# Ledger of designs, part 50: peptides against a protein of PDB entry 1EBD

Target 1, 138 residues: chain A of PDB entry 1EBD
Amino acid sequence: KASYEGKVAAEAIAGHPSAVDYVAIPAVVFSDPECASVGYFEQQAKDEGIDVIAAKFPFAANGRALALNDTDGFLKLVVRKEDGVIIGAQIIGPNASDMIAELGLAIEAGMTAEDIALTIHAHPTLGEIAMEAAEVAL

## One batch from the design tools (peptide; made by RFdiffusion4, then SolubleMPNN)

Design b2_p16_2_s4 (from b2_p16_2 with I4T K8L E9A E15R)
Fold by OpenDDE base, seed 2:
Structure b2_p16_2_s4 (fold): chain B 138 residues (1-138), chain A 16 residues (1-16)
Amino acid sequence: as target 1 above (138 residues)
Amino acid sequence: SAATEALLAKIAARRA
């Protein structure tokens, strides 16, 4: 389906981690649904020997997504197990292109899943899905 | 990889 195709494209665009000025460089595909990624994909982390938790939460369980009648997709956090630090995030769904900025900031700042989980997100918003996924990672 | 080590080191430094 379209979201799967977008995910594959996003993965190709994201490429491999590189030692540049920024820790997390976002990649966005403005498809329908949108696809966005920052930091490590789960498999990239595993291939690099990083023990990770992949925490996923679906838009179908998000109040704002339901209200918008746009519930396809999910948000996935890639979290390093040893300390809960977020090292990657992928979003397929409504407003993914803007939502990825929160996760990019979190990664750049070295934040943990707990930091996101304990951050109050307005209700009902699409952004709550980041908090929900972070809670899954705990 | 070297790139991975560098990125994780940056994260650690910014977290500290």
Scores: peptide ipSAE 0.105, ipTM 0.737, DockQ to the pose 0.059
Fold by OpenDDE base, seed 5:
Structure b2_p16_2_s4 (fold): chain B 138 residues (1-138), chain A 16 residues (1-16)
Amino acid sequence: as target 1 above (138 residues)
Amino acid sequence: SAATEALLAKIAARRA
């Protein structure tokens, strides 16, 4: 829990004003829980004048996470309101380091939250949290 | 930034 809280704080700090030079390059910290990010943080998008929806879904509500007794954290999608395009994603939680790849691909491909929401994710898996977060963004 | 603009332009082109 203490580790989780520290990582949440780090995420907030990372969202402060700064130039985004490698938007599509994922960043991973192999901590417990793991942290991963790709594209915009919410505040970075806002600082650049992009109107966004930050859609968050907790691992505490994910069936696989519950089965693993590893429910700390969440997945956050940063979605441009204008067209629903995903421009960023952050994951704090189990298997974040691998799960970020799907979202990096989605961003590079210009996918929308709807695209992910309509993509079938196996149940129960950690990965289906991306689908859940995408549905929140709709 | 230029890098951000390039990414957004690429995304827009792929959605077109």
Scores: peptide ipSAE 0.066, ipTM 0.699, DockQ to the pose 0.067
Fold by OpenDDE base, seed 1:
Structure b2_p16_2_s4 (fold): chain B 138 residues (1-138), chain A 16 residues (1-16)
Amino acid sequence: as target 1 above (138 residues)
Amino acid sequence: SAATEALLAKIAARRA
């Protein structure tokens, strides 16, 4: 599947986090659906001994995605259980290449899932999916 | 790893 292949490619490009300058560097594959990632993948975090919550929410449950008839994929937040801090995010779906920026900002600022959950997102938008995934993590 | 610890430390510092 194109989505699976794109996900694998995005994972390979993302690699391990760098501590040089940015907390997290985004990686994007402009496939169909688009794939974007920033920070840790769930398995990367586990391999490093970090206890995480992987909160996933599907575009099939997003109002704007439904309206656009583009509901393939999901958003996943990787949240450190200890304090709820977001340490990674992956998006497979519509507008993933742009939507990843919000999550990159959140990671760079040391925000928690609660911070995103309590941030009002316009309705109906694809971006609401970040809020929905954050609520799953709570 | 050292890289992981450094990244997590940066996140912690920015949150504080």
Scores: peptide ipSAE 0.151, ipTM 0.780, DockQ to the pose 0.057
Fold by OpenDDE base, seed 3:
Structure b2_p16_2_s4 (fold): chain B 138 residues (1-138), chain A 16 residues (1-16)
Amino acid sequence: as target 1 above (138 residues)
Amino acid sequence: SAATEALLAKIAARRA
């Protein structure tokens, strides 16, 4: 966010008008395990009066995580019940800092849990946990 | 809130 806003400011100073237009801003903590989030947390959505499904899938059930012997944590999707649109995602586990980008893209594009569930993810990979969590939301 | 409505409207617009 800060980097993007800095770019906008620099462009404005240089005489090139630009605008800040984002839906979701990722947040990452590079701990062990890593933590990453984008969009709404479940409780934030509820506090704002949005009826949501919180779909959670553990890395302990992910084939690649098992092969890597790195199975701590989970992926959680926050899905609006009315239309299945993804409005938030949280990841605690291996490669969370990079994996959050797929979900940020999904939120920015207004995708549904079904969109991710029907997207083929390579097997076995850490990334397919997003597909598994999306299936839980259906 | 107004901020929430604006965010959800942006998401809806990008789905259209």
Scores: peptide ipSAE 0.056, ipTM 0.672, DockQ to the pose 0.049

Design b2_p16_3_s1 (from b2_p16_3, 6 letters changed)
Fold by OpenDDE base, seed 2:
Structure b2_p16_3_s1 (fold): chain B 138 residues (1-138), chain A 16 residues (1-16)
Amino acid sequence: as target 1 above (138 residues)
Amino acid sequence: SEALEEIRRKAAERLA
């Protein structure tokens, strides 16, 4: 976040148009398990009157997580019910700090849960959990 | 999209 804000500031100083979109800026805590979030939390969306689907999928059901013996946590997608657009994501679990990038991209691009669900993810990977959660949201 | 822009607007207002 700080690095991104610095880049935006530098671009502004250089005379380039720039904007900070905090919706797609991830927050990461390198704890055990790792925690990562981008965009809306479920309750935030609800508080703002956005009707959402909170699609949750556990790492305990992910093949790679099982193989790694690291199955704590889950991935949650916050999806706007009206049009299926992903507006937030939270990951608690292995590789959350890196995996959040895919979902940040999805939010920034205005992608839907269907878009993620129909994206082929390598098998077996932790990243498949995003696809699984997206399928739950359908 | 207009939908995405609205989401961003609301988020920005919350943070302001």
Scores: peptide ipSAE 0.019, ipTM 0.477, DockQ to the pose 0.046
Fold by OpenDDE base, seed 3:
Structure b2_p16_3_s1 (fold): chain B 138 residues (1-138), chain A 16 residues (1-16)
Amino acid sequence: as target 1 above (138 residues)
Amino acid sequence: SEALEEIRRKAAERLA
């Protein structure tokens, strides 16, 4: 957030149009396993009256995680039920701190679970779990 | 901090 706001300020000084329009600020805890979140948690969405699908996929079912012997945790997508738009994501597991960026991008771009599900993710990779969770949401 | 607290809560549930 701070870095993005700094860039907006720099662009304004340079005479370029820019605005601070974002909806997804990531939060990361570098624990073992790592924890990362962006956008809505399931309960937050429900508290605001948003009907959501919470689509969860475990790292224990991810090929790369198995190969690494690092299978603790899961990825959860919070998807608005009426239109399939991704409004939040949480990851507990290997490489969560970096993997959250894909989902931050998806949320900021207004993508749906279908968009992620139809995006080919390399196999076998940890990132493939995002595609798997998106398929659960369909 | 609220977001971090929720992350920690979920992590604790998984590791319990």
Scores: peptide ipSAE 0.017, ipTM 0.488, DockQ to the pose 0.024
Fold by OpenDDE base, seed 5:
Structure b2_p16_3_s1 (fold): chain B 138 residues (1-138), chain A 16 residues (1-16)
Amino acid sequence: as target 1 above (138 residues)
Amino acid sequence: SEALEEIRRKAAERLA
């Protein structure tokens, strides 16, 4: 967020038209395990009256995580029930800081859980967990 | 889409 805001500010100072039209700003904590979030948390959505599915998949069930002996945590997708659109995601676990980018893209593009579920992820990879969580949401 | 615009609106409100 800070980096993006800096870029927007620089463009404004340079006299360029700038519009902040984004949906998802990622937040990352580089702890062990890493934590990352983008878009709505489940409770935030509920507080706003959005009917959501919280689809959760554990790293303990991910093949790459098992191979790395790094299986703590999970990925959670917050999916709007009305149309299946992904409106938020949280990751606690290995490589969360990088993995959140895929989900940020998905949210910005207005993608559904089905879109992610139907996107083939290489096996075995940590990234598969996004696909697995999306399948849970279907 | 209407869904995307709704999300953008809510996100903007949260960040304001």
Scores: peptide ipSAE 0.017, ipTM 0.448, DockQ to the pose 0.049
Fold by OpenDDE base, seed 4:
Structure b2_p16_3_s1 (fold): chain B 138 residues (1-138), chain A 16 residues (1-16)
Amino acid sequence: as target 1 above (138 residues)
Amino acid sequence: SEALEEIRRKAAERLA
């Protein structure tokens, strides 16, 4: 976000209008475990009157996480009930800082939980957890 | 459950 805002500001100073407004800007905390978020939190959506499904899947059930002996945390998808569109995602766990990018893309593209569920993820990978969470949201 | 089965079916068809 800071980098993006800086770029926009620089362009404005240079006299170039920037009309780019992303729907989803990720936030990452490089802690142990890592924390990453993009789009709506469940409570934020509810506060705005959006009816959502919060689909959570634990790393303890992820094959790669088990193999790495790093199974703390979970992935949560915030899915709008009306149409199944993903409007937010949170990851607490291994490689969350990188894994959030897939979900950011999904949100920006207006994808549904079904879209992710139908996307084949390599096995075993940490990223596979996104598919599992998407299946929960169905 | 039904939705999951449908997804699995679609995935299988895509891989076939």
Scores: peptide ipSAE 0.025, ipTM 0.444, DockQ to the pose 0.043; fails the geometry check

Design b2_p16_3_s2 (from b2_p16_3, 6 letters changed)
Fold by OpenDDE base, seed 5:
Structure b2_p16_3_s2 (fold): chain B 138 residues (1-138), chain A 16 residues (1-16)
Amino acid sequence: as target 1 above (138 residues)
Amino acid sequence: SAALEEIRRKAEERLA
């Protein structure tokens, strides 16, 4: 967010037209384990009356996480039931700060859980946990 | 697990 705000400010100072508002601005905490989020939290969606599926997959079941002996946490997708569109995601675990980018892209592009589930992720990688969580949402 | 749920809660508080 801070980087984006700086970019917008720089563009404004340079006399460029106002940038398009982003739907998905990630938040990251570089703790151990790392925490990252983008879009809606489950409760936020519910508070707004959005019927959602909260699909969670643990790093303890991820092959790369097991190989790294770093299996704390999970990935959660918040999926709108009406159309299967991903509207939020949270990651607590290894490399969460980088892994959130895929989900930010998915949300910004209006992708569905099915889109992610059908995207082949390399095996074994931490990133394939997104695919696994998407499968849970189906 | 209860531990992971607590981590989730704390993470949500920190990230929201």
Scores: peptide ipSAE 0.035, ipTM 0.662, DockQ to the pose 0.030
Fold by OpenDDE base, seed 3:
Structure b2_p16_3_s2 (fold): chain B 138 residues (1-138), chain A 16 residues (1-16)
Amino acid sequence: as target 1 above (138 residues)
Amino acid sequence: SAALEEIRRKAEERLA
């Protein structure tokens, strides 16, 4: 956020049109396992009256996580039920701090769970878990 | 299992 706002300011000073317009700010805790979140938590969405699907997929079912013997945790997608748009995501598990970026991009772009489910993810990879969770939401 | 789930819950709350 700070870096993005700094870039906007620099562009304004240089005489270029720019605006701060984002909907998702990632949060990361570099613990073991790592924790990362972007957008809505399930309960936050419910508190605002948004009907959501919370689609959860465990790292214990991810091929790469199994190969790494690092299977603690899960990925959760918070999907708006009426249109399938991803409005939040949480990851607790290996490489969560980097993997959250894909989901941040998806949220900012207004993508649906179907969009992620139909995106080919390399096998076997940790990132494949995003596709698996998206399929759960369908 | 129970301990892990509790840690997961706490992590989610920390990020929220």
Scores: peptide ipSAE 0.034, ipTM 0.649, DockQ to the pose 0.027
Fold by OpenDDE base, seed 1:
Structure b2_p16_3_s2 (fold): chain B 138 residues (1-138), chain A 16 residues (1-16)
Amino acid sequence: as target 1 above (138 residues)
Amino acid sequence: SAALEEIRRKAEERLA
């Protein structure tokens, strides 16, 4: 966020007005395992009266994670039940800090769980877990 | 495991 705000400020100074008004600002903790989040947590959505599906898929069931012997954690999608739109995501596990970007993109674009489920992910990859979690939400 | 769940909880709290 700070880096982006700096970029926006620089662009504004340079005569290119821009706004820091995004739905999905990622948060990352570089721990072991890594943690990353974007958009709503499940409880936040519920507190605001949004009916959601929390779709969770474990890294223990991900082929690449198994190959890497790094299977702790999970990916969770927070999906609005009304229209299937992804409104949040959390990842605890290998490469979470980078993997969150796909989900940030999906949220900003207003994509549904179906959109991700129907997106072919290379096999075996860690990113494939996003597709698996999306399928859970269907 | 309980230990992993605790880590997960702490992670969520750190990210929130």
Scores: peptide ipSAE 0.035, ipTM 0.659, DockQ to the pose 0.028
Fold by OpenDDE base, seed 4:
Structure b2_p16_3_s2 (fold): chain B 138 residues (1-138), chain A 16 residues (1-16)
Amino acid sequence: as target 1 above (138 residues)
Amino acid sequence: SAALEEIRRKAEERLA
């Protein structure tokens, strides 16, 4: 966010229109386990009156995480019930800081949980957890 | 488990 804001400011100073208002700016905490979020938290959505599904899948059930012996945490998708559109995601666990980008893209593109569920993820990878969480949301 | 939940809580507070 700070980097993005700095870039926007720099572009504004340079006379370039900062016309792109992104919906989903990721936030990352480089802790152990890593934490990352993009879009709505479940409670934020509820506070705004959005009926959501919070689909959570644990890294303890992810094959790659098991192989790495790094199974703490989960991925959570915040999915709007009305149309299945992903409006938020949180990841606590291995490689969360990088994995959040897929979900950021999905949110910006207005993708549904079904879109992610039907996207084949390489096996075995940490990234499969996004697909698994999406399946939970269906 | 309790420690993990605390981390999760703190993470949510920092990220939200």
Scores: peptide ipSAE 0.034, ipTM 0.652, DockQ to the pose 0.029

Design b2_p16_3_s3 (from b2_p16_3, 7 letters changed)
Fold by OpenDDE base, seed 2:
Structure b2_p16_3_s3 (fold): chain B 138 residues (1-138), chain A 16 residues (1-16)
Amino acid sequence: as target 1 above (138 residues)
Amino acid sequence: SAAFEEIAARAAKRLA
């Protein structure tokens, strides 16, 4: 976020029109386990009157996480019930800081849980958790 | 892990 804002500012100084125009800005904490979030939290959506599905899938049920012996955590998708569009995601677990990028892209593109569920993810990978959580939301 | 749930809650608070 800070890097992106700095780039926008630098471009403005250089005489190039630019603006910060994200629908969703990711937040990452490099703790153990890592934590990452993008878009709406479930309660934020509810407070704004958005009817949502909160779909959660644990790392303990993921083959790659098991192989890494790092199974604490989960991925949560916040999905708007009306149209199935993903409006938020939270991840606590291994590689959360990188895994959040796929979901940030999905949110910015207005993709649905079905889009993620029907996207083949390599097996076994941590990324499959996003697919599994999306399936829960269907 | 009960300890993990506490860590997760604290971490979530830092994110939001």
Scores: peptide ipSAE 0.033, ipTM 0.635, DockQ to the pose 0.028
Fold by OpenDDE base, seed 4:
Structure b2_p16_3_s3 (fold): chain B 138 residues (1-138), chain A 16 residues (1-16)
Amino acid sequence: as target 1 above (138 residues)
Amino acid sequence: SAAFEEIAARAAKRLA
């Protein structure tokens, strides 16, 4: 966030049209396991009166995580029930700091859980967990 | 694991 704000400011100073106008700004904690979040947490959505599905899929059920012997954690999608649009995501587990970008893109683009579920993810990969979680939300 | 749960809880607090 801070680095992006700095980049936007630099671009503005350079005369380029830019603005801090993202709905979903990722947050990452490089702990063990890593934690990453973008968009709404489930409770935040509920507090705002948004009816959501919290679709959770564990890394313990992910083939690549198993192969890496690093299966702690999960991916959670926060999906608006009304239209299936992804409005938040949290990842606790391997490569969370990098994997959050896909979900940030999905949120900013207004994608649905179905969009992610129908996107082929390479097998076996950690990223496949996003597809699995999306399927849970359907 | 208990250790994971603690780390996750602490991290979640920092993220929120």
Scores: peptide ipSAE 0.035, ipTM 0.641, DockQ to the pose 0.028
Fold by OpenDDE base, seed 3:
Structure b2_p16_3_s3 (fold): chain B 138 residues (1-138), chain A 16 residues (1-16)
Amino acid sequence: as target 1 above (138 residues)
Amino acid sequence: SAAFEEIAARAAKRLA
């Protein structure tokens, strides 16, 4: 966020029109397990009157997590019911701090759960959990 | 597992 704002400001000062419009700003806690979030939490969406599906998939069911013996946690997608658009995501578990970037991209691009579900993820990988959670939302 | 889920949920809330 800060680096992006700095870039926009620098461009504006240099005489180039620019604007900041935030859609999804990630938040990360480098704990064990790691925690990461982007976009809406389920309750935040509900408080704003958005009808959502909270699709959750556990790392305990992820092949790579099992192979790593690191299965604590889950990935949750917050999906708007009316059109299937992903509006938030939370990850608690291995590599959450890096994995959140895929979902940040998805939210910024206005992708649906179907888009993620239909994106091929290698097996077995931690990232595959995003696809699994997306399938839950369908 | 159940205990972890609760801790995890609380951790996620702290990110809000």
Scores: peptide ipSAE 0.034, ipTM 0.643, DockQ to the pose 0.029
Fold by OpenDDE base, seed 1:
Structure b2_p16_3_s3 (fold): chain B 138 residues (1-138), chain A 16 residues (1-16)
Amino acid sequence: as target 1 above (138 residues)
Amino acid sequence: SAAFEEIAARAAKRLA
């Protein structure tokens, strides 16, 4: 966030049109396992009266995670039940700090779980877990 | 594991 805001400021100073316009700000903790989040947590959504589906998929069921012997954790999608739009995501597990970017993009773009589920992910990759979690939400 | 889920829950709270 701070980095992005700094970039916007720099561009403004340089005379380039730019604005801070984002919905989802990622948060990352480089722990073991890594933790990452973007958008709503399930409980936050519920507290605001949003009916959500929390779709969870474990790394223990991900082929690449198994190959890496790094299967702790899960990916959770927080999906608005009304229209299937992804409004949040949490990842605890391998490469969570980088993998969260896909979901940040999805949230910013207003994508649905179906959009992610229908997106082909390379095999075998950790990223497939996003697709799997999206399928759970359907 | 249940133990990991607890850790994960705590981690999630830190991210919030």
Scores: peptide ipSAE 0.030, ipTM 0.640, DockQ to the pose 0.028

Design b2_p16_3_s4 (from b2_p16_3, 5 letters changed)
Fold by OpenDDE base, seed 1:
Structure b2_p16_3_s4 (fold): chain B 138 residues (1-138), chain A 16 residues (1-16)
Amino acid sequence: as target 1 above (138 residues)
Amino acid sequence: SAALQRIAELAAERLA
């Protein structure tokens, strides 16, 4: 966030039109396992009266995670029931700090769980877990 | 802190 705001400021100073306009700000904890979040947590959404589907998929069921012997954790998508739009995501597990970017992009773009589910992910990769979680939401 | 609370909730869910 700070880096992005700094970039916008620099571009403005340089005479390039730019604005801080974002919905989803990622948060990362570089622990072991890594933690990453973007958008709504499930309970946050519920507290605001949003009817959501919490779609969870474990790294223990991900082929690449198994191959890496790093299966601790899960990915959770928070999906608005009304229209299937992804409004939040949390990842605890391998490479969470980088994997959250895909979901940040999806949220910013207003994508649905179906959009992610229908996106082909390379096999075997940790990233497939996003697709698997999206399928759970359908 | 709301942020810390969310992290704690997530961490607890991992162990469940």
Scores: peptide ipSAE 0.259, ipTM 0.820, DockQ to the pose 0.024
Fold by OpenDDE base, seed 5:
Formats: C-alpha cells, structure tokens, sequence
Structure b2_p16_3_s4 (fold): chain B 138 residues (1-138), chain A 16 residues (1-16)
C-alpha cells in the first residue's frame, strides 16, 4: 500500500494524472503456516448484508502440497451469490503470502469464480488450489 | 480491532 501510494504521488508530481483507488488491500502474516487475506471475510460480508458462498478447499487435497509434505490449512473464496463475483479470499498454508496475489488480481478485476475455475493452472502446483476452490463455488 | 478479530476467526477455522 505504501509503495503504491508513493508511486502514485511520484507520477502525479511528474505531471501524470493518477489517483489512489483500490478495491482490496492484501494483508499477510508471515507465520507458520502463513496467513494471507484480501477483500471480504465471509462473516464480514454477511454482516453487511451480502449473500455469499464460502468455498473452501484444503491443502491436504492439493497434489503439490502433498508432495511438499506441507498440507496444513486451506484456501477460502468468498463469492457473491448474486453474480458469482469473487469479493474476498483467505489462505492459510504454504506460500500463502505469494498466492494471495492471484486472488487480489481477480478481485480487483471483478472476476467470477467461473473465471478462475476455467483458468488452467499448472499441475501439480500450490496455485491450482485457487482453481479447485473456485470449482467448489460453482 | 476488526483485523485481529478476522485473523482469530481464521485461526479457529483452521483448527476446527
């Protein structure tokens, strides 16, 4: 966030129109296992009256996680029922701090669970867990 | 804080 704001400011003083405008800011805790979040939490969405689907997929069912012997945790997508748009994501598990970026991109772009489900992810990878969770949401 | 509460919720869910 600070880096992004600094870049915007630098571009503005250089004569380029810009503004700080974002839908979601990622939050990461570099613990073991790592925790990462972007956008709405499930209960947060519900508290605001948004009807959501919480689609969860465990790392214990991910091929790469199994190969790495690092299967603790899960990925959760928070999907708005009305239009299938992903409005939040949480990851607890291996490489969560990096994996959250794909989902941040998806949220900022207004993508749906279907968009992610139909995106081919390399196999076996940790990243394909996002695709698996998206399929759960369908 | 809201942030800490959300983290706690996730932590609890992980162990449920």
Amino acid sequence: as target 1 above (138 residues)
Amino acid sequence: SAALQRIAELAAERLA
Scores: peptide ipSAE 0.255, ipTM 0.819, DockQ to the pose 0.024
Fold by OpenDDE base, seed 4:
Structure b2_p16_3_s4 (fold): chain B 138 residues (1-138), chain A 16 residues (1-16)
Amino acid sequence: as target 1 above (138 residues)
Amino acid sequence: SAALQRIAELAAERLA
């Protein structure tokens, strides 16, 4: 966020058009396991009266995580029930800090869980967990 | 803060 803000400011100073504000700004904690979040948390959405599906998939069920012997945590998608649009995501586990970017993109683009579920993810990869969680939401 | 609370909730969920 701070880096983004600095980049926008630099572009403005350079006379470039201002970047559109992102709705979904990622937050990352580089702990062990890593934590990453973008968009709505489940309870946050509920507090705002949004009917959501919390689709959770554990790294313990991810082939790559198993191969890496790093299965602590999960990925959670927060999906709006009305239209299946992904409005939030949280990842606790291996490579969370990098994996959150796909979901940030999905949220900003207004993608649905189905969009992610139907996107082929390489096997076996940690990234598959996004696809798996999306399938849970269907 | 709200942000810290959300992180704490996630951390708790990981251990549930």
Scores: peptide ipSAE 0.253, ipTM 0.818, DockQ to the pose 0.024
Fold by OpenDDE base, seed 3:
Structure b2_p16_3_s4 (fold): chain B 138 residues (1-138), chain A 16 residues (1-16)
Amino acid sequence: as target 1 above (138 residues)
Amino acid sequence: SAALQRIAELAAERLA
C-alpha cells in the first residue's frame, strides 16, 4: 500500500495524472500462527446490511498442513450471497502472510467463490485450502 | 481500535 501510494504520488508530482483506487488492502500479523486479512470481515459485512456466507475451512483438514504438522487455524471466505462474489478473506495458520495475496487478487478482480472453487490447486498444498473454503460457500 | 478488535475476534475463533 505505502509503496504503491508513493508511486502514484510521485507520478502526480511529475505531472502525470494518476489515482489510487483499490478495493482491498491486506493486513498481516506475523505471529505464530500468522494472521492475515483482506476485505470485509463477516461482522463488518453484516453491520453494513450485506447478506453474506461465511465459508470456513480448517488447516486440520488440509493435506499439506498435516504433512507439515502445522494444522492450527483456518481460512474464512466472506461471500456476498446475492452474486457469490468474494468480498473478504481471513487466514490464521501456516503461510497466511503469503497466501492472502491470492485472495486479495480474487477480491480486486471481483471473482466469485465459484471462480476459486474451479481454479485447480495442486495437491497437497496449503493454497488448496482456498479452494476448499470456496467449495463450502457453494 | 477496530483493527485490534478484528484480530481479537479471529484469535478467539481459532480457539473455539
Scores: peptide ipSAE 0.255, ipTM 0.820, DockQ to the pose 0.024

